# Ledger of designs, part 5: peptides against a protein of PDB entry 5FRP

Target 1, 225 residues: chain A of PDB entry 5FRP
Amino acid sequence: VEWTESIPQIIATREDISKELNQALAKTFIDSDPRVRRTSVMIFNKVPVTEIWKNITNKAIYTSLLHLAREKHKEVRELCINTMAKFYSNSLNEIERTYQNKEIWEIIDTIPSTLYNLYYINDLNINEQVDSVIFEYLLPFEPDNDKRVHRLLTVLSHFDKKAFTSFFAFNARQIKISFAISKYIDFSKFLNNQESMSSSQGPIVMNKYNQTLQWLASGLSDSTK

## One batch from the design tools (peptide; made by RFdiffusion4, then SolubleMPNN; aimed at target 1 A169 W215; its pose is not in this set)

Design b2_p25_5_s1
Fold by OpenDDE base, seed 3:
Structure b2_p25_5_s1 (fold): chain B 225 residues (1-225), chain A 25 residues (1-25)
Amino acid sequence: as target 1 above (225 residues)
Amino acid sequence: DLWEEYEKKLKEEEKKFEELKKLLE
């Protein structure tokens, strides 16, 4: 753990890291101790993306990072999901595609598919996290239409069939949520009006309100679990 | 199979939403 914790500093201060260091780092991602794995993932958060690409040349490290998205240890998994999404976004923004880094890009380009595939696990907490990182890192708001389209195409370019399925499901869900929220707002306004509440429609709207909330809540994970 | 379960879930969710939509419209 202590050794791994020193890695960010080493990467940040040195022009390059040795092959041996890369190999050693690769092993930390598969270490039996979750703390070691966590620390390894944190390297990608603490070190600038440009330095990562420059110094981390062992493709096994990137592959192992992606694998941790399915990690049994909750904290490590959650950290990994956020980390890889952010790393993907930063890479797209800051790293040029060259002949030298082609092999690494081949791995990094699979991050979107890897993330979207996590929906198949049917874990609400994971789903929420994936939703979050999609909005924050994979497909963030972009006012420029050309940039949005380009980003979207880039994200989708390496999707497998399962990823596409999840992608479409995600988008459909967003539309559904938008609909439900819109109705929730309408019903809330109605119920906040005393005259309306006292009308014959009062009980009907109350029921609709409750049903809407129930549906919305059903898509949320229990934060206590 | 987790994927099969996922697909099933998607179908179920679609049904639930359609039911809600009918109720709310």
Scores: peptide ipSAE 0.455, ipTM 0.905, DockQ to the pose 0.826
OpenDDE base, seeds 1, 2, 4, 5: peptide ipSAE 0.453, 0.454, 0.453, 0.454; ipTM 0.905, 0.905, 0.905, 0.905

Design b2_p25_5_s2
Fold by OpenDDE base, seed 3:
Structure b2_p25_5_s2 (fold): chain B 225 residues (1-225), chain A 25 residues (1-25)
Amino acid sequence: as target 1 above (225 residues)
Amino acid sequence: SDWEEWEKKLEEEEKKWKELEKLLE
């Protein structure tokens, strides 16, 4: 663990890391101790993306990182999902595609598909996290239409069939959520009006309000698990 | 399979949505 904790500093301070260090780092991602795995993932958060690409050349490290998205240990998994999404976004923004880094890009380009495939685990907590990283890192708000479209095409360009399916389902769900929230707001305004509440529509709107909330809540993970 | 379970859940969610949608129209 102590050795692994020193790796970010080493990567940040040195222009290159040895093949041996890369091999050793690769082993930490599959270590039996979740603390070691966690520390390994944190390297990608602590070290600038440009330095990661420069110094981490072992493909096994990247593939192992992606594999941790399905890790049984919740904390490691959650960290990994956030880390890989952010790393993907940063890579798109800061790393040019070259002949030398082509093989690494082939792995990194699978991150969106990897993330969208997590929906099939059918875990509400995972779903929420994937939703979050999609909005934050994969398909962030971009006011420039050309940039937004380009990012979207880039994200979709390496999707497998399952990723596409989950993508469409995700978007459909977002539309539904948006509609439900809009109605929730309308109902809330209605219910906050005393005259409206006293009307014949009062009980009807209250029911709609409750049903809307129930539906919205059903999509949320239990924070206690 | 994860896929089959996902599809089943999706169908169930769609049913719930349709019920709500009718109520909200």
Scores: peptide ipSAE 0.350, ipTM 0.872, DockQ to the pose 0.770
OpenDDE base, seeds 1, 2, 4, 5: peptide ipSAE 0.348, 0.347, 0.347, 0.349; ipTM 0.872, 0.871, 0.871, 0.871

Design b2_p25_6_s1
Fold by OpenDDE base, seed 3:
Structure b2_p25_6_s1 (fold): chain B 225 residues (1-225), chain A 25 residues (1-25)
Amino acid sequence: as target 1 above (225 residues)
Amino acid sequence: SLLEEFEKKLEEEEKKWKELEKLLE
């Protein structure tokens, strides 16, 4: 653990990392101790993306990182999902595609598919996290239309059938959620008006309000889990 | 398969949405 904790500093300060160090680091991602795995994932959060690409050349490290998205340990999994999404976004923004890094890019390009495939686990906590990282890192708001389209095409370019299916489902769900929230707001305003609430429409709107809330709540994870 | 289970889940969710959508329109 102590050794692994020193790795971010080493990567940040050294111009190159030995093959032996890369091999040792690769082993930490599959360590039986979740603390070691967590620390390993944190390397990707603490070290600039450019330094990661420069110094971490063992492809097994990247593949192992992606595998942790399905980790049984919740904290490690959640950290991994956020980390890989952010790393993907940063890589797209800061790392050029070259002959030398082609093999690593082949792995990194699978991150979107890896994330969208998590929807098939059908876990509300995971779904919420995937939703979050999609908005924050994979498909963030971009006012430039060309850049937005380019990012979208990049994300989709390595999708398998499962990823496409979940992608379309996600987008459809977002539209539905947006509509439901809009209606929730309207109903809330109506119900907060005493004159409106006492009208013949009061009970009708109350029912719609309750049904809307029920539907919205069904998409939320249990905070106790 | 996971895909089949997911598709079934989507169908169920779509039914619930259609019911709500009809109510909200």
Scores: peptide ipSAE 0.259, ipTM 0.838, DockQ to the pose 0.716
OpenDDE base, seeds 1, 2, 4, 5: peptide ipSAE 0.255, 0.256, 0.254, 0.256; ipTM 0.836, 0.836, 0.835, 0.836; seed 5 fails the geometry check

Design b2_p25_6_s4
Fold by OpenDDE base, seed 3:
Structure b2_p25_6_s4 (fold): chain B 225 residues (1-225), chain A 25 residues (1-25)
Amino acid sequence: as target 1 above (225 residues)
Amino acid sequence: SLLEKFEEELKKEEEKWEELKKLLE
């Protein structure tokens, strides 16, 4: 653990990382101790993306990182999902595609598919996290239309059938949620008006309000789990 | 398969949505 904790500093300060160090680091991602795995994932959060690409050349490290998205340990999994999404976004923004890094890019390009495939686990906590990282890192708001389209095409370019299916489902769900929230707001305004609430429409709107909330809540994870 | 299970869940969710949509429109 102590050794792994020192790795971010080493990567940040050294111009190159030895093959032996890369091999040793690769082993930490599959360590039986979740603390070691967590520390390993944190390397990707603490070290600039450019330094990661420069110094971490063992492809097994990247593949192992992606595998942790399905980790049984919740904290490690959640950290991994956020980390890989952010790393993907940063890589797209800061790392050029070259002959030398082609093999690593082949792995990194699978991150979107890896994330979208998590929807098939059908876990509300995971779904919420995937939704979050999609909005924050994979497909963030971009006012430039060309850049937005380019990012979208990049994300989709390595999708398999499963990823496409979940992608379309996600987008459809977002539209539905947006509509439901809009209605929730309207109903809330109505119900907060005493004159409206006392009208013949009061009970009808109350029912619609409750049904809307129920539907919205069904898509939320239990915070106690 | 995971895909089949996912598709089944999507179908169920769609049914619930259609019911709500009908109520809200």
Scores: peptide ipSAE 0.247, ipTM 0.828, DockQ to the pose 0.726
OpenDDE base, seeds 1, 2, 4, 5: peptide ipSAE 0.241, 0.238, 0.240, 0.243; ipTM 0.825, 0.822, 0.824, 0.825

Design b2_p25_8_s1
Fold by OpenDDE base, seed 2:
Structure b2_p25_8_s1 (fold): chain B 225 residues (1-225), chain A 25 residues (1-25)
Amino acid sequence: as target 1 above (225 residues)
Amino acid sequence: IFEKTENEVFNEIVEELEKKEEEEE
């Protein structure tokens, strides 16, 4: 743990990390101690993306990072999912594609697939987190149409078959969620109107309102789990 | 729409898409 905690500082102070150090770092990602794994993931959060790409040259480290998305330890997994999504976004924004970094990009380009494939685990907590990182890091709001399209194409261009399926399913679900939210708003407006509530439709709308809320709530993870 | 949970909706869509893909192959 202590050794791994020193890595961010080492990366920040050195122009290059030796092959041996990279190999040692790779081992920390598969360490039996979750604290070590956590600390390893945190390197990607604490060190600027440009420095990571420069100094971490062992592809096994990146591969191992991606594997932690399915980590049994909840805290490590959650950290990993956020970290890899953010790292992907930062890499797209700040790292050029070169011949020298091609092998690393081949791994990093699989991050979207890795994330979308997490939906198949069918865990509400994971689903919620993946939803969040998609909107925050993978496909963020972009007012520039060209940039938005380019980003989308970049994300999709490396999808495996399952990720594509997941992507389409996700989007279809979002449409339904949007519809539900719209209905929630409409019902809320109706219920806040005294004349409407006193009408014959009052009880009917109240029922629909409750159903809408229940449906929306069903997609939320239990914070106590 | 409100008869199924969000997760159920997702899973059903996945199943439908997978079925279509299998039929096209």
Scores: peptide ipSAE 0.304, ipTM 0.823, DockQ to the pose 0.803
OpenDDE base, seeds 1, 3, 4, 5: peptide ipSAE 0.103, 0.106, 0.196, 0.105; ipTM 0.701, 0.697, 0.756, 0.695

## One batch from the design tools (peptide; made by RFdiffusion4, then SolubleMPNN; aimed at target 1 H67 K72 R77 N127; its pose is not in this set)

Design b2_p26_1_s1
Fold by OpenDDE base, seed 4:
Structure b2_p26_1_s1 (fold): chain B 225 residues (1-225), chain A 26 residues (1-26)
Amino acid sequence: as target 1 above (225 residues)
Amino acid sequence: SETLEELKKKLEEKEKELKEYIGKQL
């Protein structure tokens, strides 16, 4: 535990965490002592997301983090659920997708599915927590329509089948949103074509685009209420 | 960030998968 507690400081100070440290850290996530696991999860809360991505390169750590969402120890589980959701959101906001971090992103992109799949446990406390983190971190309120839609698309695009099922079960408007999103994207493509905007159809498309955005905005706002 | 086009493609693929899944259950 004491060793693990020192890791945040080490990560913050070192630009290159040794393979050995990553391996050691990976072991802490699967430690038999829930205090060790808790401390390990807390690293993701104490260290800036940029530093985590820079220094934690062992994919097993991220995978293990996600697995803790289903562990039996309530405190660790709850912490993990909050942590991974927050980490996901922060990563989307602050971490660029590169070739080098692709493998980690492949794991991180599963966080939404991981969270939505927790509904199948059919535990009221878990459900409440998942609801909370969805609204706080996964699909937060975003006043910018484009950003909001982009976030939604990002979340949805990585869903597994079960996550989609859960998502649609909780918000029937989401199906309508998907259609609107498709239109939004098509309009966005059209709008990006400057030649098309100079045509007589330009204003018509813009109007439809705005209507679509408004519809998306209203649909998303209703889902957050 | 992932492009809207990439996201659309992924979404369309997932929607297709979902429809197929639903169709099999029905």
Scores: peptide ipSAE 0.023, ipTM 0.394, DockQ to the pose 0.037
OpenDDE base, seeds 1, 2, 3, 5: peptide ipSAE 0.006, 0.014, 0.019, 0.008; ipTM 0.260, 0.277, 0.366, 0.337; seeds 1, 2, 3 fail the geometry check

Design b2_p26_1_s2
Fold by OpenDDE base, seed 1:
Structure b2_p26_1_s2 (fold): chain B 225 residues (1-225), chain A 26 residues (1-26)
Amino acid sequence: as target 1 above (225 residues)
Amino acid sequence: SEILEKLKKELEEKEKELKEYIGKQL
């Protein structure tokens, strides 16, 4: 445990982590002590994503991280699910795809599928957590429609058949609502521009606005049920 | 309303595009 706790500091200070250190770190992810496994997962939360990609080059570490999403120990599993989702999002935002990191990206690109496949466990707590991390990290709210669509396409591009099925079952409605919300925001901004309210079309626009609000409210209420 | 119909149409189009994209990847 104490050794593993020192790893974040080592990664932050050393430019080149030895092959031996990577091998030793890989073993900590499969340690019998859940505290060791927890500490290992925490490395991905404490170290900047750029430093992780630079210093952790053993693909087995990333594979082992993904496997912990199905671990028996609840606390470690929950931590792992949050960690891997966040790490995926940060990687998409900050890490360039190169020939050198291709093998790691091939693993990281499976994170969305790994998460959506957790729905098949049919555990309510796991489902709630997966929902949370999907909307926080995988498919965050984005007011720009093009950026939102691009992120969605990126996430879906690596789906296996099971993940795709889960996506349609659990999240397809929520994504549709997110698009509607974005359009509502744009419309609200338009209405707040004084020039449009002074026109003879004001009452008609307001009626349409209210109808849109009612539709959105109904959609949101159905998603919370 | 015209706005709701437009929104529905846009959502349907995006859904179609998404399904087509996924179908090509699978």
Scores: peptide ipSAE 0.000, ipTM 0.250, DockQ to the pose 0.020
OpenDDE base, seeds 2, 3, 4, 5: peptide ipSAE 0.000, 0.000, 0.000, 0.000; ipTM 0.266, 0.244, 0.268, 0.283; seeds 2, 4, 5 fail the geometry check

## One batch from the design tools (peptide; aimed at target 1 Y119 N122 A169)

Design b2_p27_2_s2 (made by RFdiffusion4, then SolubleMPNN; its pose is not in this set)
Fold by OpenDDE base, seed 2:
Parts: sequence; C-alpha cells; structure tokens
Structure b2_p27_2_s2 (fold): chain B 225 residues (1-225), chain A 27 residues (1-27)
Amino acid sequence: as target 1 above (225 residues)
Amino acid sequence: EEEEKLKELLKKARQSAAGLTGKELAE
C-alpha cells in the first residue's frame, strides 16, 4: 500500500524533472553563446528521434531549432539545417501522428518550408546545403512508388507560397530525375524477367524504358553544361 | 540507456548555459 502511495509522487517528480529539463533546454537554444546553441542542436543528432519526441514536449524548443536555420553563426546554422532535415525525415518514418503530439507535428511539418525559404537568402553556400539535405533527407530516392509519392505529398502539403516557388525553381528537376530513376528500376526488373519480355507488354515496356533513358541522359547532360 | 543519454546531454547543456551566464554576469 505504501509503495502505491509513492507512485504518484514519483510520477510527479518525473514530470517535474521533465518540465525542468525542457525549460532548461529551451533556454540553451536561445543562449547568447553559439557553443551552447550548438550543443543544444546536437541533442537532436545524438538522441534517437523516438526519445526526443517522448522527452522534449516544450514546443518552444522545436520552434527555436527551426529559427536557428537563419543563425548568424555559420557553424551553428549549418548544423541546424542538417539536424532539422534529418529529424524531419526520421520523424516521418518513426513517429505516429497522435492527438497528444499534434502541436509538435504542426511545428515539425513546417521544416520543409523553413528549408526551402532559405533559398531566398541568395547565399550559394546555404543553397548548396539546402540542396544536399533535400536530396538526403526530405526527398530521398525511394524505389517504391507509393512511398515516394506519399513522402512527396507529405512534404508539399505544408508548403507556403514561397516554398512552392522555390521548390519548382530548384527541385523540379530533381523530382523528375528521382521519378525517372524509379521507373528505370522498375523497367530494369521487368526486362530481366524473361517471362515478362515474352509477354505482349514487352515491347511497350522496352519503349518506355528507352524514353526514360533518353530523358535521363538529357537531364544529366544539362547538368554538365 | 537512451533515456540516460538524453539526460546526460541535457545536463551538459544546462551546465554549459549556466556557466556562460555566470561569466557574462561577472563581466
């Protein structure tokens, strides 16, 4: 009976500890020292996404993370951009959307827009980094068409107008390439199946394959220009 | 184990922040 009575206190203590930790972390994200801010961002890199979502419940922390994408300190900014992109991807893959985490998801869902809006800064280094994280984390190559489309739609569903503009300007080509590569893989699998090649669909698939290759070749040639 | 790691990181961040704020106030 005594242990049962202690459980609420323990839970309360844990909640208090969690609250204190969240408050402390919120302060570190806005600390005047870039080293402290850097350390704060690194938490998102070192701790599994599931544990982050479980333990970091203060929405201000996530908002602050996103804000650091425009940080004046180059190292912190670069780290933040990589971190938030990776965190977004991991969250999509591992975190379910629930009523309890809705408020956090509302912030996390703005990460793609936050990243694409960085193109308007018109900084070559930032642009290159954004391109990199988009390719690696936001819109990675996915051979499964359904998964690829789902990811794309998820990313686009929360875009603001500026993000859409940037998306079409800078990434339209990448999306097309990704789509083409996916088709290429499917066609290659089909072509490697002798039974499929002997089917009535064989010539049709071959034609589509050739068209895809030509398109890919054209796209690659333009990039080398 | 992962929770402990998070706590450690948070503790480190807090200590770093506290140390810096103290130095800024002392300057």
Scores: peptide ipSAE 0.102, ipTM 0.629, DockQ to the pose 0.015
OpenDDE base, seeds 1, 3, 4, 5: peptide ipSAE 0.080, 0.033, 0.000, 0.037; ipTM 0.626, 0.548, 0.307, 0.549; seeds 1, 3, 5 fail the geometry check

Design b2_p27_2_s4 (made by RFdiffusion4, then SolubleMPNN; its pose is not in this set)
Fold by OpenDDE base, seed 5:
Structure b2_p27_2_s4 (fold): chain B 225 residues (1-225), chain A 27 residues (1-27)
Amino acid sequence: as target 1 above (225 residues)
Amino acid sequence: ELEELLEKLEKEARKSAAGLTGKELAE
C-alpha cells in the first residue's frame, strides 16, 4: 500500500521530469526481466486512472502494455490482460475524450480488439481469462439499458473483422453454455427423483446427463488442473 | 520489486536527462 502512494507522489512531484519519467517507463515495459515488466504493469493497477492519463503521455507505454497481453511469461501476461481490461473500463468511466488525449484514446480503444484477438491463440487458460475480463470489465452487467447499449457500441466501434468474428463466436458459446446449464439442472432434478430413475426414461436421461457433463467439462478449463 | 523498479526508473530518467542535455549542447 505504501509503495502505491509513492509512485503517484513521484509522478505528481516530478512534473518537471515527466518526459524523462515517461521515457524511463517505456524502457521498463520492454525490460528483459519479467519482474520489471510485471511491476511496470502494476502501475496501471495501483495508480488511479486519472493520474495515469495525466502523467503517462508516452504512447509507447500504452502500446507496450497492449503487447504484453501476448507475452510468453504467463504471470506477466495474465496480469496484463486483467490490467488492460480494467484500465479500459475505468478510462471509459472516468476519462473524457479531449483533443489533448486523442492519441492515447486511439490506443486504448483498441483494447477490446486486442483482448478478443487472444481467442485465436487457442489456449484454454487464455480463453477463460478473456471470458472473465469481458464479463467483469468490458461488458459488465448494467441494469440501465442506455448505458449498456452505449458501452456495447463503444466496445464494438473499434473492432476489426477478427474481433467481430470472435465476439459472435463468444456469444454463441454463451448461449450454448446457458442452455447446457439449464439442461443440467433439469437432469439433476430428474435424477434426484428415485421414481423417475426407475422409469424407462431413467437410462436415457442419465446418458444425456453424462453427455452434458462431458461437454461442459471439455469447454471449461478443468479448474482442478 | 517496486524499489528496484524505482531505482531503474531513476537511473533511466537520469540517463535520458543527460542525453537531452547533450543534444541540447550539441545543437
Scores: peptide ipSAE 0.058, ipTM 0.578, DockQ to the pose 0.011
OpenDDE base, seeds 1, 2, 3, 4: peptide ipSAE 0.057, 0.059, 0.057, 0.056; ipTM 0.574, 0.576, 0.576, 0.579; seeds 1, 2, 3, 4 fail the geometry check

Design b2_p27_3_s1 (made by RFdiffusion4, then SolubleMPNN; its pose is not in this set)
Fold by OpenDDE base, seed 1:
Structure b2_p27_3_s1 (fold): chain B 225 residues (1-225), chain A 27 residues (1-27)
Amino acid sequence: as target 1 above (225 residues)
Amino acid sequence: SSEKEFNEEVEKLEKELEEKKLEEELE
């Protein structure tokens, strides 16, 4: 009987401790010291996604995490972008949608839109990072067509107008890059053939090759600035 | 004080989770 009476108090105490911890954690995300903010972001990277969802129940923490993607401190911002993308992917794979976690999912579902909106900052380093996390975490290579389509639809389901525009621009750019690389390979093969180089088409292909290289280099150089 | 306590609890949780991952990798 005494054991049964202690259980509700233990549960209540744990809930209170959890609430206080969540409140304290929420404050660390807005701390003036970048090291404190960095440490807070690292929690999402070090702790398994299932444990995060279980123990971090304050929606303000997740909102604050997303806000750090636009932070002035470069290291914290870069860490946050990688962390939130990875966390989104892991959440989709491992966390079920329930009535209890609905409010958190409403925030997490905005991560793709948040990331695609970073393209409007027009910073080359940010663009490269966003490109990287999209391929690694948001839209990873998936050989199963049904799974790939399902993931795509999930990512797009909460896009705002700006995110859609950015998404289409990104895809168009990738198609162009792929085409340019394909042409580069074709031109390279042609130029490596001595018979082809001695032909009347040799100089024409050489010019096209150089133009393709310049285009590719310009796209890459913009990424290195 | 609450921030320090929180950081300590987080570090503890991280350590426990890392240990659990290591145990799962060793199994």
Scores: peptide ipSAE 0.017, ipTM 0.339, DockQ to the pose 0.010
OpenDDE base, seeds 2, 3, 4, 5: peptide ipSAE 0.007, 0.014, 0.008, 0.016; ipTM 0.304, 0.332, 0.266, 0.344; seeds 2, 4 fail the geometry check

Design b2_p27_3_s2 (made by RFdiffusion4, then SolubleMPNN; its pose is not in this set)
Fold by OpenDDE base, seed 1:
Structure b2_p27_3_s2 (fold): chain B 225 residues (1-225), chain A 27 residues (1-27)
Amino acid sequence: as target 1 above (225 residues)
Amino acid sequence: SSKNKFNEEVEELEKKLKEEEKKKEEE
């Protein structure tokens, strides 16, 4: 009985500690010292994704992480870009979408757009890094057609206009190869099934898919000339 | 001093998160 009475207090104290920790962590992402910012980013690399989602509940932390992709300090920026891409991939693989984590997912779902928007900086080093993380984490090689298509659709579903443009400009070749390897029929079946399940995003994804196909078709014609 | 404090706080958070992972593995 005494143990049961202590549990609510322990839970309450843990929640309070969690809140304080989240507040403290949020401050570290905006610290003037790049070493502090670096250390903060490294948490996302050193801690399992499941534990991060469980314990880091302040949405400002995730927003701040994404913001560091454009910071001035090269080392921190590069680390952040790699970290956020990896974190996105791990989250897709390991974290379920729930009502409770919806607000965090809304932020995490912007990572692909955030990364593709970095191409507009027109920095060769950034471009190379973005290419690297896209192929390593966002759109990794996947021999299973359904999984590959699902990942692609997931990434594209939250693209802003600029990201979509960059996607076609910089990743068209890779996507072309991916589609060439994929059975078109299986892909079409998959899309039809997903449209039936997700009423709101289905048409948008389908439109983006069609645009991608048109782009791929045009690119194939150019390579044969 | 403030910078060091923030680093320490981050390290403590990292430690706590890792400890929680270990607890889950033990359960």
Scores: peptide ipSAE 0.025, ipTM 0.460, DockQ to the pose 0.011
OpenDDE base, seeds 2, 3, 4, 5: peptide ipSAE 0.020, 0.025, 0.021, 0.018; ipTM 0.429, 0.451, 0.439, 0.396; seeds 2, 3, 5 fail the geometry check

Design b2_p27_4_s3 (made by RFdiffusion4, then SolubleMPNN; its pose is not in this set)
Fold by OpenDDE base, seed 4:
Structure b2_p27_4_s3 (fold): chain B 225 residues (1-225), chain A 27 residues (1-27)
Amino acid sequence: as target 1 above (225 residues)
Amino acid sequence: SSFEEELKKEEEKFEELEKELEEIEKL
């Protein structure tokens, strides 16, 4: 653990990390101690993306990072999912594609597919986290249409069949959620109007309001779990 | 897959909701 905790400083200060250090770092991602694995993942959060790409040249490290998305240890898994999504986004924004980094990009380009495949685990907490990182890092809001399309095409270009399926499912769900939210707002406005509430439609709208809330809530994980 | 089954259930629930909400818009 202590050794791994020193790695971010080493990466930040040294231009050339030795092959030996890369090999040692690769081993920490598969360490039996979850704390070591966690610390290893944190390297990707603590070190600038440009320095990571420069100094971490062992492809096994990146592959191992992606594997931790399915880690049994909840904290490590959750950290990994956030980390890899953020790292993907930062890489797209800051790292040029070169001949030298091609092999690493081949791995990094699979991050979207890796994340979308997590929906097949059928874990509500994982689903919510994946939803979150999609909106935050993979397909963030972009007002520029050309940039938005380019990002979308980049994300989709390396999807496997399962990822495509989950992608379409995700989008369909988002449309449904959007519709439900819109109705929630409409019903809320109606119910906040005293004249409307006193009308014969008042009880009907209240019922639909409750149904809408129930539907929305059914898709949410229990915050207590 | 369990995922596909959950999607189907979600779709069914939404369709039910949508039908019920469309009836209100006609009022």
Scores: peptide ipSAE 0.032, ipTM 0.591, DockQ to the pose 0.657
OpenDDE base, seeds 1, 2, 3, 5: peptide ipSAE 0.031, 0.024, 0.026, 0.031; ipTM 0.577, 0.525, 0.446, 0.588; seeds 1, 2, 3, 5 fail the geometry check

Design b2_p27_4_s4 (made by RFdiffusion4, then SolubleMPNN; its pose is not in this set)
Fold by OpenDDE base, seed 3:
Structure b2_p27_4_s4 (fold): chain B 225 residues (1-225), chain A 27 residues (1-27)
Amino acid sequence: as target 1 above (225 residues)
Amino acid sequence: DKFEERLKEEDEKLKKLEEELEKLEKE
């Protein structure tokens, strides 16, 4: 653990990381101790993306990072999902595609597919996290239409069939959620009006309000889990 | 596929909600 904790500083200060160091780092991602794996993932958060690309040349490290998205240890998994999404976004923004880094890009380009495939695990906590990182890192708000389209095409260009299916399902769900929220607001306004609540429609709207809330809540994970 | 099952369940719930909402709009 202590050794791994020193790696970010080494990468940040040294321009040339030895092959041996890369090999040693690769082993930490598959270490039996979750603390070691966590520390390894944190390297990608602590070191600038440009320095990561420059100094981490062992493709096994990147592959191992992606595998941790399905890690059984919750903390490591959650950290990995956030880290890889952010790393993907930063890479798209800051790293040029060259012949030399082609092999690494081939791995990094699979991050969107990897993330969208997590929906098939059918875990509400994972789903919520994937939703979050999609909006924050994969398909962030972009006012420039050309940039937005280009980003979308880049994300989709490496999707497998399952990822596409998940993508469409995600979008459909978002539309549904938006609709439900809109109705929640409408019902809330109605119920907050005393005249409306005392009307014959009062009980009906209350029922619909409750159903809407139940539907919205059913898609959310238990914060205690 | 658990994912497909979840999607079906969500769709059914949403459909029910939509039906109830449409009734309210017609009133």
Scores: peptide ipSAE 0.108, ipTM 0.659, DockQ to the pose 0.690
OpenDDE base, seeds 1, 2, 4, 5: peptide ipSAE 0.083, 0.084, 0.102, 0.047; ipTM 0.631, 0.627, 0.644, 0.590; seeds 1, 2, 4 fail the geometry check

